# Designs tried in a protein design run: peptides against a protein of PDB entry 8HF1. Part 15

Target 1, 320 residues: chain A of PDB entry 8HF1
Amino acid sequence: NVMLYATKPTEVMVSFPHQEQVLTVTRLISAEIEKFYVSLDLMNIGVQPIRRSKSLQCLRDPSKKSFVKQLFNDFLYQMKEYGIYAASIAIISLIVEFDIKRRQAETLSVKLMHRTALTLCEKIRHLLVQKLQDMTYDDDDDNVNTEEVIMNFSTPKVQRFLMSLKVSFADKDPKDICCLVFVERRYTCKCIYGLLLNYIQSTPELRNVLTPQFMVGRNNISPDFESVLERKWQKSAIQQFRDGNANLMICSSVLEEGIDVQACNHVFILDPVKTFNMYVQSKGRARTTEAKFVLFTADKEREKTIQQIYQYRKAHNDIA

## One batch from the design tools (peptide; aimed at target 1 S154 Q159 R160 S168)

Design b1_p12_1 (made by RFdiffusion4)
Pose (drawn by RFdiffusion4):
Structure b1_p12_1 (pose): chain A 320 residues (1-320), chain P 12 residues (1-12)
Amino acid sequence: as target 1 above (320 residues)
Amino acid sequence: SSLEYEPYEFIS
């Protein structure tokens, strides 16, 4: 009876070769951000509330410097984990966030700090577009070139995930498919969402089948990439997925709990599984029959992750 | 370099 309304989806793996080498432009950008941090640390904005540790044992920077560093560090993480083009999208989200803070800002000193941060972010955007541009010697067709650069300017993890996404839904009806993708970090959702938008508008077979939509938790990141203060579109993303308008969801441990959704055909956990409860809930989200469940881990982490999953399965069996 | 397709692996 439970299997009538419940389903044990087939759980599969997608291993990918993990490499440690990085590109030189990554070193250059790291140096540029380090120079910016060193300069900003001494920004000496108008006196701010003292921010100490959770236990007050060690001091902390003012909340605003912490916020700027956090955003830059998130951008660097997105670049380290998902390739150059992931950073190319994520830098736009940083530009939008700094422009919003400039608008919200309430002092000349803080405003100046945010404006200069915007300037550096735009310089970084131009740097990213520059390396992305210095590969058009391969060919001139920007669509297949977009596909090729995405396959080449991405980590094996991103290449593998997008490969599995293409092969799983090559020419199926958009109506027939209902899938979710889970990622860990906040701005990673918007970054990878934009990457999927580019890839959907980069391939002929996937062009009219997949509809990517992303949503995150609180501290709602901006939904657009336009910096126009107001937008005309009003319909929400969750309501779209419930209504079938969107079929590809990009969320980060937000939809895993509570949020009712129609039974989904596929679930892709882009970032490695960490918590037993979250594993159980994410697997349960693939509530439809013949549901397919996908995981991505590094080759080096294969034994550890498989052993962890066995621990989970055995824990399920034990509890039952 | 780019990658090629690999089938899904089942967990036993």

Design b1_p12_1_s1 (made by RFdiffusion4, then SolubleMPNN; from b1_p12_1, 7 letters changed)
Fold by OpenDDE base, seed 5:
Structure b1_p12_1_s1 (fold): chain B 320 residues (1-320), chain A 12 residues (1-12)
Amino acid sequence: as target 1 above (320 residues)
Amino acid sequence: SRLSYQPLELLP
């Protein structure tokens, strides 16, 4: 029960400027996705054979269209919240997912739908990579993974996060680091993981210091959608973090109560704390004497964030 | 441009 430990981590708030990245490429991508939604709504995928799988809880969108829209909406969110560099990584996850769904398609219409979605993802990937290359004189894909490109094409939130990691962990002993990074969305875990791998590899002071992993909470709704490979990978990632082979873990806020993660010395909350439970659970992982609990807030939302944290602190003290 | 490290504000 995480509530019983009166952990008093040092709470830190990192403010970032609210800059709407008015990139023409983001507008083009959004417009292409919107056009695709119109086309998707017009697609007759037919009556899918209702396989009576007993698990009622598979969101029987018989159309599977809502799932396609959800993935693109999650991509649009990641592009907005984390920037176009993060989006270039996020789109690869969509490509993989739609390729799997295309291969698993039971009907030609569903196969075509996923193929069309995949074609759009490849176009989006090209637009993103091309925009990242505009800063690089060399057409080599490896040249887009520099610290400069990552920082320039990341949102102010992600820039402040990466800076906070560099300041906190530059040239430290990897054994002294036990870091959690909380994100709201499942797909953000993998996106931020890929971003961190590239950032760490491009940052000499972090290359041998930070070993990131990610963990996606179990989707209680559809255990059948998690590949055996994903479940094995998640178990391996947790074990690596427990064994100290990884010292930074990216988690979705759906850390079900049962992941006994060791006492961490750093907890970063990259996305807004929306619930008291998220505040208590995440803060309750920062258990060392010098533990830091770091929040990120837009300057415009700073006062609202402070007030919300005060309410959560008060409510926590009234229960403890 | 060196993004000036604004000091980490302690949550009041």
Scores: peptide ipSAE 0.262, ipTM 0.792, DockQ to the pose 0.658
OpenDDE base, seeds 1, 2, 3, 4: peptide ipSAE 0.250, 0.093, 0.172, 0.039; ipTM 0.786, 0.733, 0.742, 0.674

Design b1_p12_1_s2 (made by RFdiffusion4, then SolubleMPNN; from b1_p12_1, 8 letters changed)
Fold by OpenDDE base, seed 2:
Parts: C-alpha cells; sequence; structure tokens
Structure b1_p12_1_s2 (fold): chain B 320 residues (1-320), chain A 12 residues (1-12)
C-alpha cells in the first residue's frame, strides 16, 4: 500500500527522428551471420553425452545451436536498435561467451562450433572498429571512444538518451542523483553500460557526476546455468547502487522480479513500454519529490505512444 | 550536425 502516497513523477516524453542507419557495414555483418547460420545448420555436433544432472538433461544438440543463434540475433537487434557503436561493445560480450563455451566444451565438435562462432565475432568486431575509425580524421588517435564517435555511430534514440543524461546531470552533485535506466533485453544492459562508461569518460560534465552500474536479468535458462559469478556480480552491483557508489543503474525486467532498489529521482525507459506492468513498476520507482519519468519515442510512433500511456494512466487510476 | 538538446517535452 505504499504506492498510494508516492508523489506522482513528472512524466516526460522525448521524441527522436526515425532514421534507419542504412550502413553498408550493417548489411555485410547481417549477411555474414546468415551465412554462418547456414553453416551452423550443416554442422554435425553429434549426440551430446547426457550428464545426469536433471537441469542438463534438456541440453540436446538443438539447444546449443539455438543458443548460438539467439546470441547473434540479440547482437543484430542491438546493432539495429542502438547503433554501430553499441554493437562494437555488444560483440565483445559474445566473444567472451563463446570463448567460455569453447573452453567448457565436452566434445571436439561442440568446441569447433563455438570456435567458428568466435572467429565470426572477431571478424564482426574488426568490421565495426574499422568503421568507427573511418570517421576519426586524426590518424594518430586510435581512440574510437570519443563523445563525437559515440554520438555519430549511435541511433537517434541513443543520441537523445545521451543528450537527456547530459542535460539532466551536467555538473550536478553525484549524491543528488539516483537514476534507473530500463531496457527490454538482458544483453542490452551490458551494451548500454559499456557505452555509458565510454560516454561519461569522454564527457567532462559527467565524468565525476555519473557512476553507472548494470543488472543482468535472470537467464531464462535454468538458474543452474547462472554462474555463481553472475549471481555474485548482480549482488555486488545492487549493493554498490544502495551504498551510493553507483548512482545510475541499467536494468531489464529484473526489477519486476522483486529486486528492492531505492527510491529514484530519475527513471529512463529506453525501450518502448510494452506492458501495463512495466509502466506501473518502472514509474513506481520514481518516488522522490520532483522525480522524472522519461520515455523515448520515435516521431512516427509519438501519437501511438501517447495513446498507450493514456490507456495505462486510465487503467492505473481505475485500480488505485 | 550537433543535434540541439530538444527540451524535454512534458507528456501531455
Amino acid sequence: as target 1 above (320 residues)
Amino acid sequence: MKLSPEPLELLP
């Protein structure tokens, strides 16, 4: 019942132009992934040894190939939704994941499958980094992690998000900031975290103001596959945010699962609000006086977004 | 093109 007395946050909508970045590099990367899927479907990875742990029994051969395809599909989504710069960060997470899986492979065929996926990720990373470097006029500064490069190779949504952070938090006391950033997908948390680290470091007005952290959603895969390390990292991340050692938290739907986070003064919804529950729960985190709840919408979807928010407001008032 | 920070529009 604590929801009744919470000061309603100021709801803000930020529009962004719908620009499809039709880059040759994104088409090349997509085509290389599709070629890899054809090759992957032809790979005989053999019958997996049924290890007797009840949780591992469901890891049939199709599940390993399906998981590889899921990671590349999530990468393609991030490249499309957040841009080439975000994709250059996202591909590193795939490299790490496939290297771990390659080392943990019980069979030579599975090891080779993950090695092939890793080699593709290394090629994709090279193509992305090369494209980021093509805009650095200065041959001497291999540093693609500038504010300008980040902005130029981000989607209009991400550009408006970064600008909104800069406008909202430039030269503020870090103690006065408690910010949540909601994203839809688990892997987007890591990608946007890496992007924000580089953006904050390249933006003088934010360097000593924002300290980001992220929360990775639970694997939809059995909790037995959540490494003890991932769970430990999640606990550490949330503790840093509670202790004020981090003042910006990137999170997915994990906050819906009852992770207690403190009352925030800023809530950003980077991805479209798809459900009433997401709207209520995310908005319900903006609990301070003068709290802001910020939504992002493409200009073409503006009216549809407004109507959806009105429906959610109506439904929320009918329950309250 | 420096995108000017568009003012945060209040949700109507």
Scores: peptide ipSAE 0.234, ipTM 0.789, DockQ to the pose 0.708
OpenDDE base, seeds 1, 3, 4, 5: peptide ipSAE 0.055, 0.039, 0.099, 0.120; ipTM 0.632, 0.667, 0.749, 0.797

Design b1_p12_1_s3 (made by RFdiffusion4, then SolubleMPNN; from b1_p12_1, 7 letters changed)
Fold by OpenDDE base, seed 2:
Structure b1_p12_1_s3 (fold): chain B 320 residues (1-320), chain A 12 residues (1-12)
Amino acid sequence: as target 1 above (320 residues)
Amino acid sequence: MKLSYEPLELLE
């Protein structure tokens, strides 16, 4: 029972300026995705053979187009919420996913649909990488994975998060660190993981201190479509975190799935806390004597966030 | 850039 642990973590709120990064590149990318949606709606992918999977949910043709749109919508969300640098990592995940789907395509029309999506992803990747390179002063240093580039092309939220990690963990013993990072969306876990790998590698004070892993929530909608590889990765990531081979875990709905994660000394909530259950469960993982529970809020949403946390605290105390 | 950490405990 997570509610019975007597050690209340220190709750910290980190404010960040609400800056709409209105970059020309983000507008171009959004416009290319919208053009692609129009093209996608015009694509005749035919009648898909009903695979009698045990789950009688015949994924009709609309579901395949819907899945493609979902991935691009999640990418657009990541670009908006985390910035261009995070988007450059997120687009690689789309490329991998669409390449898998292209190879698994049973019809030429579906294969062509995924190929068109891949072509768009490569164009988006080029636009993102070019924009990251435009700030590298030295034409010869193709290394877009510097601390400076990561920080400059991240949203204020991500900047404050990375700074919070640096301040919290610089030059600490990795054995003394047990950190959870909660994000709302499963695809964000992998994106933030890739960002953190590059940030940690580019930050000497963190390079030998933080070892990140990520867990994606089980897709409750289609557990049958969860790849054997994804399940293997989740098990391995959890085990590495339990064994102390990883000391930072990026999670989405992990707590709702009953994944037993050890007591942590730091819990970061990167995305807004939307539910009482998320608040209680995530806070309930910060169980060490000096545990910190860190929230991020836009300055404009500060008052609303405070009121929401107060309501959750009250509700938690009324149940306890 | 100085991080503004605001203890949520002080917001009560």
Scores: peptide ipSAE 0.092, ipTM 0.775, DockQ to the pose 0.316
OpenDDE base, seeds 1, 3, 4, 5: peptide ipSAE 0.053, 0.026, 0.074, 0.035; ipTM 0.751, 0.657, 0.778, 0.709

Design b1_p12_1_s4 (made by RFdiffusion4, then SolubleMPNN; from b1_p12_1, 7 letters changed)
Fold by OpenDDE base, seed 5:
Structure b1_p12_1_s4 (fold): chain B 320 residues (1-320), chain A 12 residues (1-12)
Amino acid sequence: as target 1 above (320 residues)
Amino acid sequence: SKLSYQPLELLP
């Protein structure tokens, strides 16, 4: 039980300015998604028989339309929370998923629905990449992956996170680093992983220092082919992190009670800590001498975050 | 603008 370890990591708060991204491209993308939702609601894809298999019935929209909307809503969230650069990576995951679902479609109507969603994702990708290229003099797609482009098209939260990584790990021995990065959402793990790969590659001080991996929590929901690939990737990523072949792990779930992850010297919480359990379990991974537990907060939420952490510390000390 | 690294603030 992670709760029983009285780990005393150094707790750090990194504040970031709350800036609403006033970008015309983000408004255009949001408007295109809303227009697509109207079109999606008008699509007749037929009534799919509700297979009454017991457990996770609630998320099977018989039309599969709610799942399509969920993916675009998760994309819009990532664009808002992490920025345009992160959104350019996140959209690729939607493209891959809709292409798989288009190929697996049992009916022409469902196939057409996923094709229409895919066409919108390609349009969004083009709009995002074009906006990243506006800062590059060269039309070469590889030039959008510079430290400058990543920083300028990231939210203040992500900018502070990347700066915290650079300051914490520049020119260090990769063997001395065991870092966890916690995020709230499953899809954010892969998005931040792709962002970190490009940032590390563009940052000489980190290129041979940080080797990132990501872990997606077990989706108990679908035994489908995606869940097998994801389970294989999860096992491989955990093993690479255990073997020291990766020294930074991005995860959305607190590693299920019983995934023995090595004692980490850095734990970053990129998204707000919403529960006492998340606080205790994530903090309980910072176990080395001089371990750091780093929280990110918007300046407007700073006082509320401090008060919440104080309550969690008190509650943790009453159990220890 | 180079975002100046703000020093890590210790949680009180």
Scores: peptide ipSAE 0.272, ipTM 0.791, DockQ to the pose 0.678
OpenDDE base, seeds 1, 2, 3, 4: peptide ipSAE 0.246, 0.043, 0.169, 0.100; ipTM 0.775, 0.684, 0.754, 0.727

Design b1_p12_2 (made by RFdiffusion4)
Pose (drawn by RFdiffusion4):
Structure b1_p12_2 (pose): chain A 320 residues (1-320), chain P 12 residues (1-12)
Amino acid sequence: as target 1 above (320 residues)
Amino acid sequence: DTYPRVPPYTLP
C-alpha cells in the first residue's frame, strides 16, 4: 500500500574525474582580490559596532566588511568549484547585490566602499569575458561555440553533470519530464541556473524541452540580471513548478523539507551528499514510479562516499 | 589553457 503512493527510486551514481590543477587567470584574479582585501581592511569607515566571536573570545571585523568579504569569497568558491563561466555568471549577481546595497546604503563612506566594490567586480567581469573570448579561434558559430566553451571552461564535475543532463532528456516532451537539482551554496543556485540558461540556448536538442527555475531560502537573492529596480513578471517559481510552467528546478536544501511538489521524474544532487536525513528526504522527493536518482562525487571520494551510503542504507535497515 | 574533457556518458 505504501508503494502505491510511495516509491523506492532507482539510485545511481555519476562519477567524474577530479583534477587539482588550475588555470593561470585564476591566480591573477586571486592576486587581485587579495590586493582588494588588503586595501579594504584599512578602509576605516565610520565607527561601527564592535563585532566579536560567538563566544567573544576573538574579535571580528565590522558586519559590513564581513558581508563584502563573504560575497567575494562566495564568488571565488563558485569559480574554484564550477569553472570560469560559472564565475562569469556569478559576477553579475555580485554586481546586482552591490548595486542594491548602494541603494540601501546610508552613509557616504559605506556608499563609497560599495561603489568601489562594484568597480572591482566589473573589472573581474571583464577579465572573465576576456578569457572566454580568447578561444573563439576555434570557430565562429557562437551557439556551438557556447556549448564547446562550456564543455571546455568547466571543471570535470560541471562537464559531467551537464553531460548527464543532456543525455537524460535529449528529445523528450517537456511535459513528460519533472526533475530537481540540488546544490549546496546559495549563489551557486543562481550561477548554475544562468549556466543552464546559456546551455539551453546553446543546444538544438535540449532547447525546447528544459525550463530551468531556481529558488533559494531567506535573504532572498535577487531574481534578475538587469539591475532595474522593479520587474514586471510577478509569478513565483514554486507556483510555476507546481503549475508545470517550469520543469527544471535549481534549489539548495530548501525544497527538500516540507514544500509540497508533484512527484518528480529525476533528482540530481550536484553537490555531494552530507546528511542522512537530507539524503532520505531528497530521495523521497523523487516520489514518482520509475523515478531516477543521481549523485555526483569525485573519483577520489568514491570509496568514502560509497561506504557512507552503505552506512546510511544499513541505518535505514537498522531503524526499520 | 583549458580544462580537459570527460568521456561520453551512457544512460543506465

Design b1_p12_2_s1 (made by RFdiffusion4, then SolubleMPNN; from b1_p12_2 with T2V Y9F T10V)
Fold by OpenDDE base, seed 1:
Structure b1_p12_2_s1 (fold): chain B 320 residues (1-320), chain A 12 residues (1-12)
Amino acid sequence: as target 1 above (320 residues)
Amino acid sequence: DVYPRVPPFVLP
């Protein structure tokens, strides 16, 4: 029943300059992934036994190659949308996933495929870390986690988001903060969480103010892919957020899955609002008039975003 | 090469 309460949060739209320039390292990484796709298509891994789980019918890649491509496409999306710094965290998730799949491989050919993907991920990680180190004098990995490095290697969208957090929450009482951050994709929750941990730790005004957590929506398509560890993590993260031990929650599609997150005084929509349902559900978490509902838009898309939000607002008022 | 730095701003 989120639709029935006329939530009157203060709607804020934050603009950011569109990034036209692609970094040289980003182009190099994209080209390495494309070369890997050509190699992957040439790999004969044989026909894998189709486990007859009824729910997995649509994701029956008999070659498991489509899943490998999906993970790299998801990485490429994060690198494009959030930048090199977020990509350096995102690649670790791919490394972990491919190592798990390598260990779980039923055939030597599938094991080799995941090993090759893992080797590419390690190469990408080194390229990203080396690029972050270009701003550091010392080769110490801890030196890449400064506010300056994070800001210089994040997209304008992420920079505006981080600045919005700093302006909103600098030197505030942690107890007065209940913040939601909505992102479109599940894997974005993990990389933005890692980015926020490092940013908060490097920002004195936020270090003892913000305690982030993340929540990934349930993959209804494959409850088997949600590791027992991920389910335990979600339960723990929700509980910490309810108990006030965490005051910022990064979410993807969680509200559509019936996970009740508490009402919050700040709701940030980091990615474009693509559906009316997402607009209503996310806005419905900002229940008070003092609550802020913050949207991000590229300057070039500002008018289109304004029109879309106006349409959603009108449609919401016509139903309420 | 780095991303362009966004100017300071205040949230309304």
Scores: peptide ipSAE 0.476, ipTM 0.914, DockQ to the pose 0.762
OpenDDE base, seeds 2, 3, 4, 5: peptide ipSAE 0.474, 0.452, 0.468, 0.466; ipTM 0.903, 0.894, 0.904, 0.912

Design b1_p12_2_s2 (made by RFdiffusion4, then SolubleMPNN; from b1_p12_2 with T2V Y9V T10V)
Fold by OpenDDE base, seed 3:
Structure b1_p12_2_s2 (fold): chain B 320 residues (1-320), chain A 12 residues (1-12)
Amino acid sequence: as target 1 above (320 residues)
Amino acid sequence: DVYPRVPPVVLP
């Protein structure tokens, strides 16, 4: 059995300057969320009914307060790691979720809690949009989605990522592109997808070249918590990518869960590679001839990243 | 206040 030595992908490391500066709007939003947490801790929402799942595991529904704090903590992470432009997209997802939870509230106290969270999200959205508009002379909402606004209000990591996409794919045939973008967190898939839609639409060299899609991992929490809509969306997104109707897929740990996707010619790792499994699974998708595996690292973490990737590469060669 | 602009990237 001649093991066809699959050509190893070319590994590329793109560095970016570490973001030390926190924007004034980011500090203001963080302070508003902290004030809201103090208010949330004082709210009496009563005893929550334990939903018994059909599986005999009494999964305690996370306290409705813990879920609210989780969504805002995930938002704060997106704002810090990707910038205020990505945060303006991420906040819409919180607005939608809190409006659903407000409508589904079984008690007035829980309804009020979700209403207060929603009002804070609307305030945060206004502060973000106003800051994006500070670069535009015209109050027209359409002017906030320009390549310039996206770049100026994205972190150095996201700027390097977008530039790397433009250099890699400008004026190429869409059929020759099969690209994966890996991110660490579930909610990052959706906000980076929204950012890429706007960036591609505002970049003539990419507008007819890249068709993005996103896939969110199954929650390691019971498949019962996945909405039927989310499962349908995932299945549709995978099918579009298999059929070539999408040529760029944004995903989290989904591909570690055994989702079969075609061999790709580009794999971008937007977030730090934290595990050996993530390294092997993501790199293992770059299987075409001349495939590229692109990593992003802060300049301050460059040496540590090089050493970590070398250790993963060694460990992978010792198993093969 | 904006994020610092990064220089162009060259990929092999």
Scores: peptide ipSAE 0.490, ipTM 0.923, DockQ to the pose 0.800
OpenDDE base, seeds 1, 2, 4, 5: peptide ipSAE 0.485, 0.480, 0.459, 0.472; ipTM 0.919, 0.908, 0.898, 0.916

Design b1_p12_2_s3 (made by RFdiffusion4, then SolubleMPNN; from b1_p12_2 with T2K Y9F T10V)
Fold by OpenDDE base, seed 2:
Structure b1_p12_2_s3 (fold): chain B 320 residues (1-320), chain A 12 residues (1-12)
Amino acid sequence: as target 1 above (320 residues)
Amino acid sequence: DKYPRVPPFVLP
C-alpha cells in the first residue's frame, strides 16, 4: 500500500533553449566513430566458441560487434544530450569497458577488435581534453574541472540542471536534502555522477552540501553478466543514500526494479518523461510536504511536454 | 566554439 499521502509535490517545469549548434569537435568525433564502424564491419573475428552460459542465449559473433557499436552509440548520445564535458567522462567508461573486454578476449581477433576500439577511445579522449583545455587561458592551469569549463562545455539542458541544483541547494544543511535525479539511460547515471562530482567540487556553495551517488538499474536481460563489482556498488550506493551519507541519487530504472528508495524532497527528471509509469513512480518519490518535482524541457518541445504532462496528470487523477 | 550560456535562472 503506497499510501498516497495527500501532499502533491510542487511540479516545476524548467525550460532550456534548444541548441542546434554542432561543435566542430563533435563532428570530428562522430566522423571517427563512423570510420571505425566501417573498419569494424570489415573485421573478421572468426567463429566464437559458444559458451554454454545457463542462459541459452548463445552470444554469437555479431553480438560482440553489436556491443562495441552499442557503447559508441551510447557515447554519441551522451555527447549530444549532455555535451563535450560529459563526453570526456563518458569516454573513460568506454576505455574501462573495452580494456576489460580486451583482457577477457579468448581469441586474438576479438582482442584486436577491442584494442582498435580502445585506440579510438584514446583519440576521442585527446580531442575532448584538448577542446576543454582550449578555454583555459593559462597554459599552466591544466584544471579542466572548473565551474566555468563545465558550464561552457555542457548542453543548455545540463547548464539549466546545474543552475537548478545551485539555486535549490546553495548553503543548505546537507541533512535537509534528499534528492533524486532521474535519467533515461543507465550509462548516463555514471556520466552525470562524474560531472556532478566535479561541479560540486568546483562550486563552493555546494562542496559541503551535496554528496552524490549513482545507481545503475539491474540488467534484467543479463543478470549473469552483471559484474560482482557493479552489484556491490549498487548495494553500497543505496545504503549510503539510506544512511544519509549521500543526499543526491542519480538513477534510471530504480523504481521498475523494486528498489525501495526513501521519500525525497526533490526529484529532478533530467531527460524527457517517456512513460506514464515513469511519471507516476518518479513523482511518487517526492513525498515530503514541500517536495519539488522538477522537469526539464527544450523551449521547442515545451507545448508538447505540457500536453503530455497534463495527460499523465489526468490519467493519474482518474486512477487515484 | 562552445555551447551558448543559458541565461541566469531562479527556480520559482
Scores: peptide ipSAE 0.476, ipTM 0.906, DockQ to the pose 0.835
OpenDDE base, seeds 1, 3, 4, 5: peptide ipSAE 0.469, 0.466, 0.463, 0.461; ipTM 0.908, 0.914, 0.899, 0.899

Design b1_p12_2_s4 (made by RFdiffusion4, then SolubleMPNN; from b1_p12_2 with T2R Y9I T10V)
Fold by OpenDDE base, seed 5:
Structure b1_p12_2_s4 (fold): chain B 320 residues (1-320), chain A 12 residues (1-12)
Amino acid sequence: as target 1 above (320 residues)
Amino acid sequence: DRYPRVPPIVLP
C-alpha cells in the first residue's frame, strides 16, 4: 500500500482589522435583550416535575429559562462576530424555534414566556432590517440583499472571507471546486449559509459557480431535540455534497463526529482554531493537488495565531 | 454607522 503522500495543503493566513466600534443598533438590541432577561427572571413558570432521566442534566432547568437565554446569547455572539447582516438571518432561526416551542408548550405560563421571546425577536428583526434599509432607496426586502449591503453590514472577518471566496472562485468551473468552511458553533452554519446564498445571488461572478450547503453536527446532548426535518436535511446536504450537486459545505465539528466528506481543494477556517484535533482534521480534508488551507485572524491576534499554528504544524509533523 | 470596509486582498 503506497500511502500516496497527500500533497501538504498550502497554508494561507488572512488577517482582518479588529472591530473596536460597536454600532448603535447593536447596543440597542443588546439593551433590549438585557431588559428581557430581567423580565424573564421575574416570570413564574411553575416548578416542572423533575423527570429523573439521567441524560437530561441540561434540561433540569424547571423553568426552561436557561434555554431561552442561551438562544439569545448565541444570537448576540453571531451579531458580534459576523455583523448586522448575519444577525438579520440568525434572528429568523430564533423566531422559528420560539414559535415551535410556543406551540409545543404544555402550560400557559411556558406558552406566554415563548410568546414574549418571540415578540422580542420580531422587534429585533425590525431594528436590523430597518438598519439594512438605510442604504436602500426602496423599502423592498429584496433590495437589502445586494453585495454592497452585505459587505457594509458584515464584520471585517466576514468581509475578508467573502473577498477570499470571490478571488478564489470567480468565473471558475463548478466541478473544479470542492470547498469546506469550518465554523465553531452549530447555529453559525445556518447563518453563514443564508448569508452566502444572498451573497452568491448578488455576485454575478459566483452565480452558478458556488452551490452552498450546510451541515450541523449531531446534537450529542439530546437527539430528541433534533427534528426529523433537521436530520433529513443533514443527510440530504451531505449526499448533495458527495454527489457534487453542492461544491461548498459549511460545517461545525463534523470531523469529530466521524462524518466522512470527500477530499477538498479548499478548506476555510472562519473561526479561530482552538484545538490541535480541529487543526489536523480540517487540514486533513485539503488533500487535492494545490489544496489551500485558509485561516482567518484578527490583526491584534496575528502573532499569537502564528505561534499557535506553528506549534500545531510542528506537532503534526512529529506524528506524521 | 457601518463596519469599516477592508481593502481588497490577493490570495497567494
Scores: peptide ipSAE 0.482, ipTM 0.911, DockQ to the pose 0.790
OpenDDE base, seeds 1, 2, 3, 4: peptide ipSAE 0.474, 0.473, 0.461, 0.475; ipTM 0.902, 0.905, 0.900, 0.902

Design b1_p12_3 (made by RFdiffusion4)
Pose (drawn by RFdiffusion4):
Structure b1_p12_3 (pose): chain A 320 residues (1-320), chain P 12 residues (1-12)
Amino acid sequence: as target 1 above (320 residues)
Amino acid sequence: PPLEYEPYEFIE
């Protein structure tokens, strides 16, 4: 009876070769951000509330410097984990966030700090577009070139995930498919969403089948990439997915708990599994029959992750 | 270099 309304989806793996080498432009951007941090640390904005540790044992920077560093560090993480083009999308989210803070800002000193951060972010945007541009020598067709650069300017993890996404839904009806993708970090959702938008408008077979939509938790990141203060579109993403308007969901441990959704055909956990409960809930989200469940881990982490999954399965058996 | 397709692996 439970299997009538419940389903044990087939759980499969997608291993990918993990490499440690990085590109030179990554070193250049790291140096540029380090120079910016060193300069900003001494910004000496108007006196701010003292921020100490959780236990007050060690000091902390003012909340605003912490916020700027956090955003820059998140951008660096997106670049380290998902390739150059992932940073190319994520830098636009940083530009939008800094422009919003400029609007919200309430002092000349803080405003100046945010404007200069915006300037550096735009310089980084131009740097990213520059390396992305210095590969058009391969060919002139910007669509297939977008597909090729995405396959080439991405980590093996991103290449592998997008490869599995293409092969799984090559020419199926958009109506027939209902899939979710889970990622860990906040702005990674918007970054990878924009990457999928580019890829959907980069391939002929996937062009009219996949509809990517992303949503995150609190501290709601901006939904657009336009910096126009107000937008005309009003319909929400969760209501879209419930209504079938959107079929590809990009969330980060938000939809895993509570949020009712129709039974989904596929679930892709882009970032490695970490928690037993979250594993159980994410697997349960693939509530439809013949549901497919997908995981991505590094080759080096294969034994550890498989052993951890065995621990989980045996724990499920033990509890039962 | 780009990667190529590999079939899904089943966990037993």

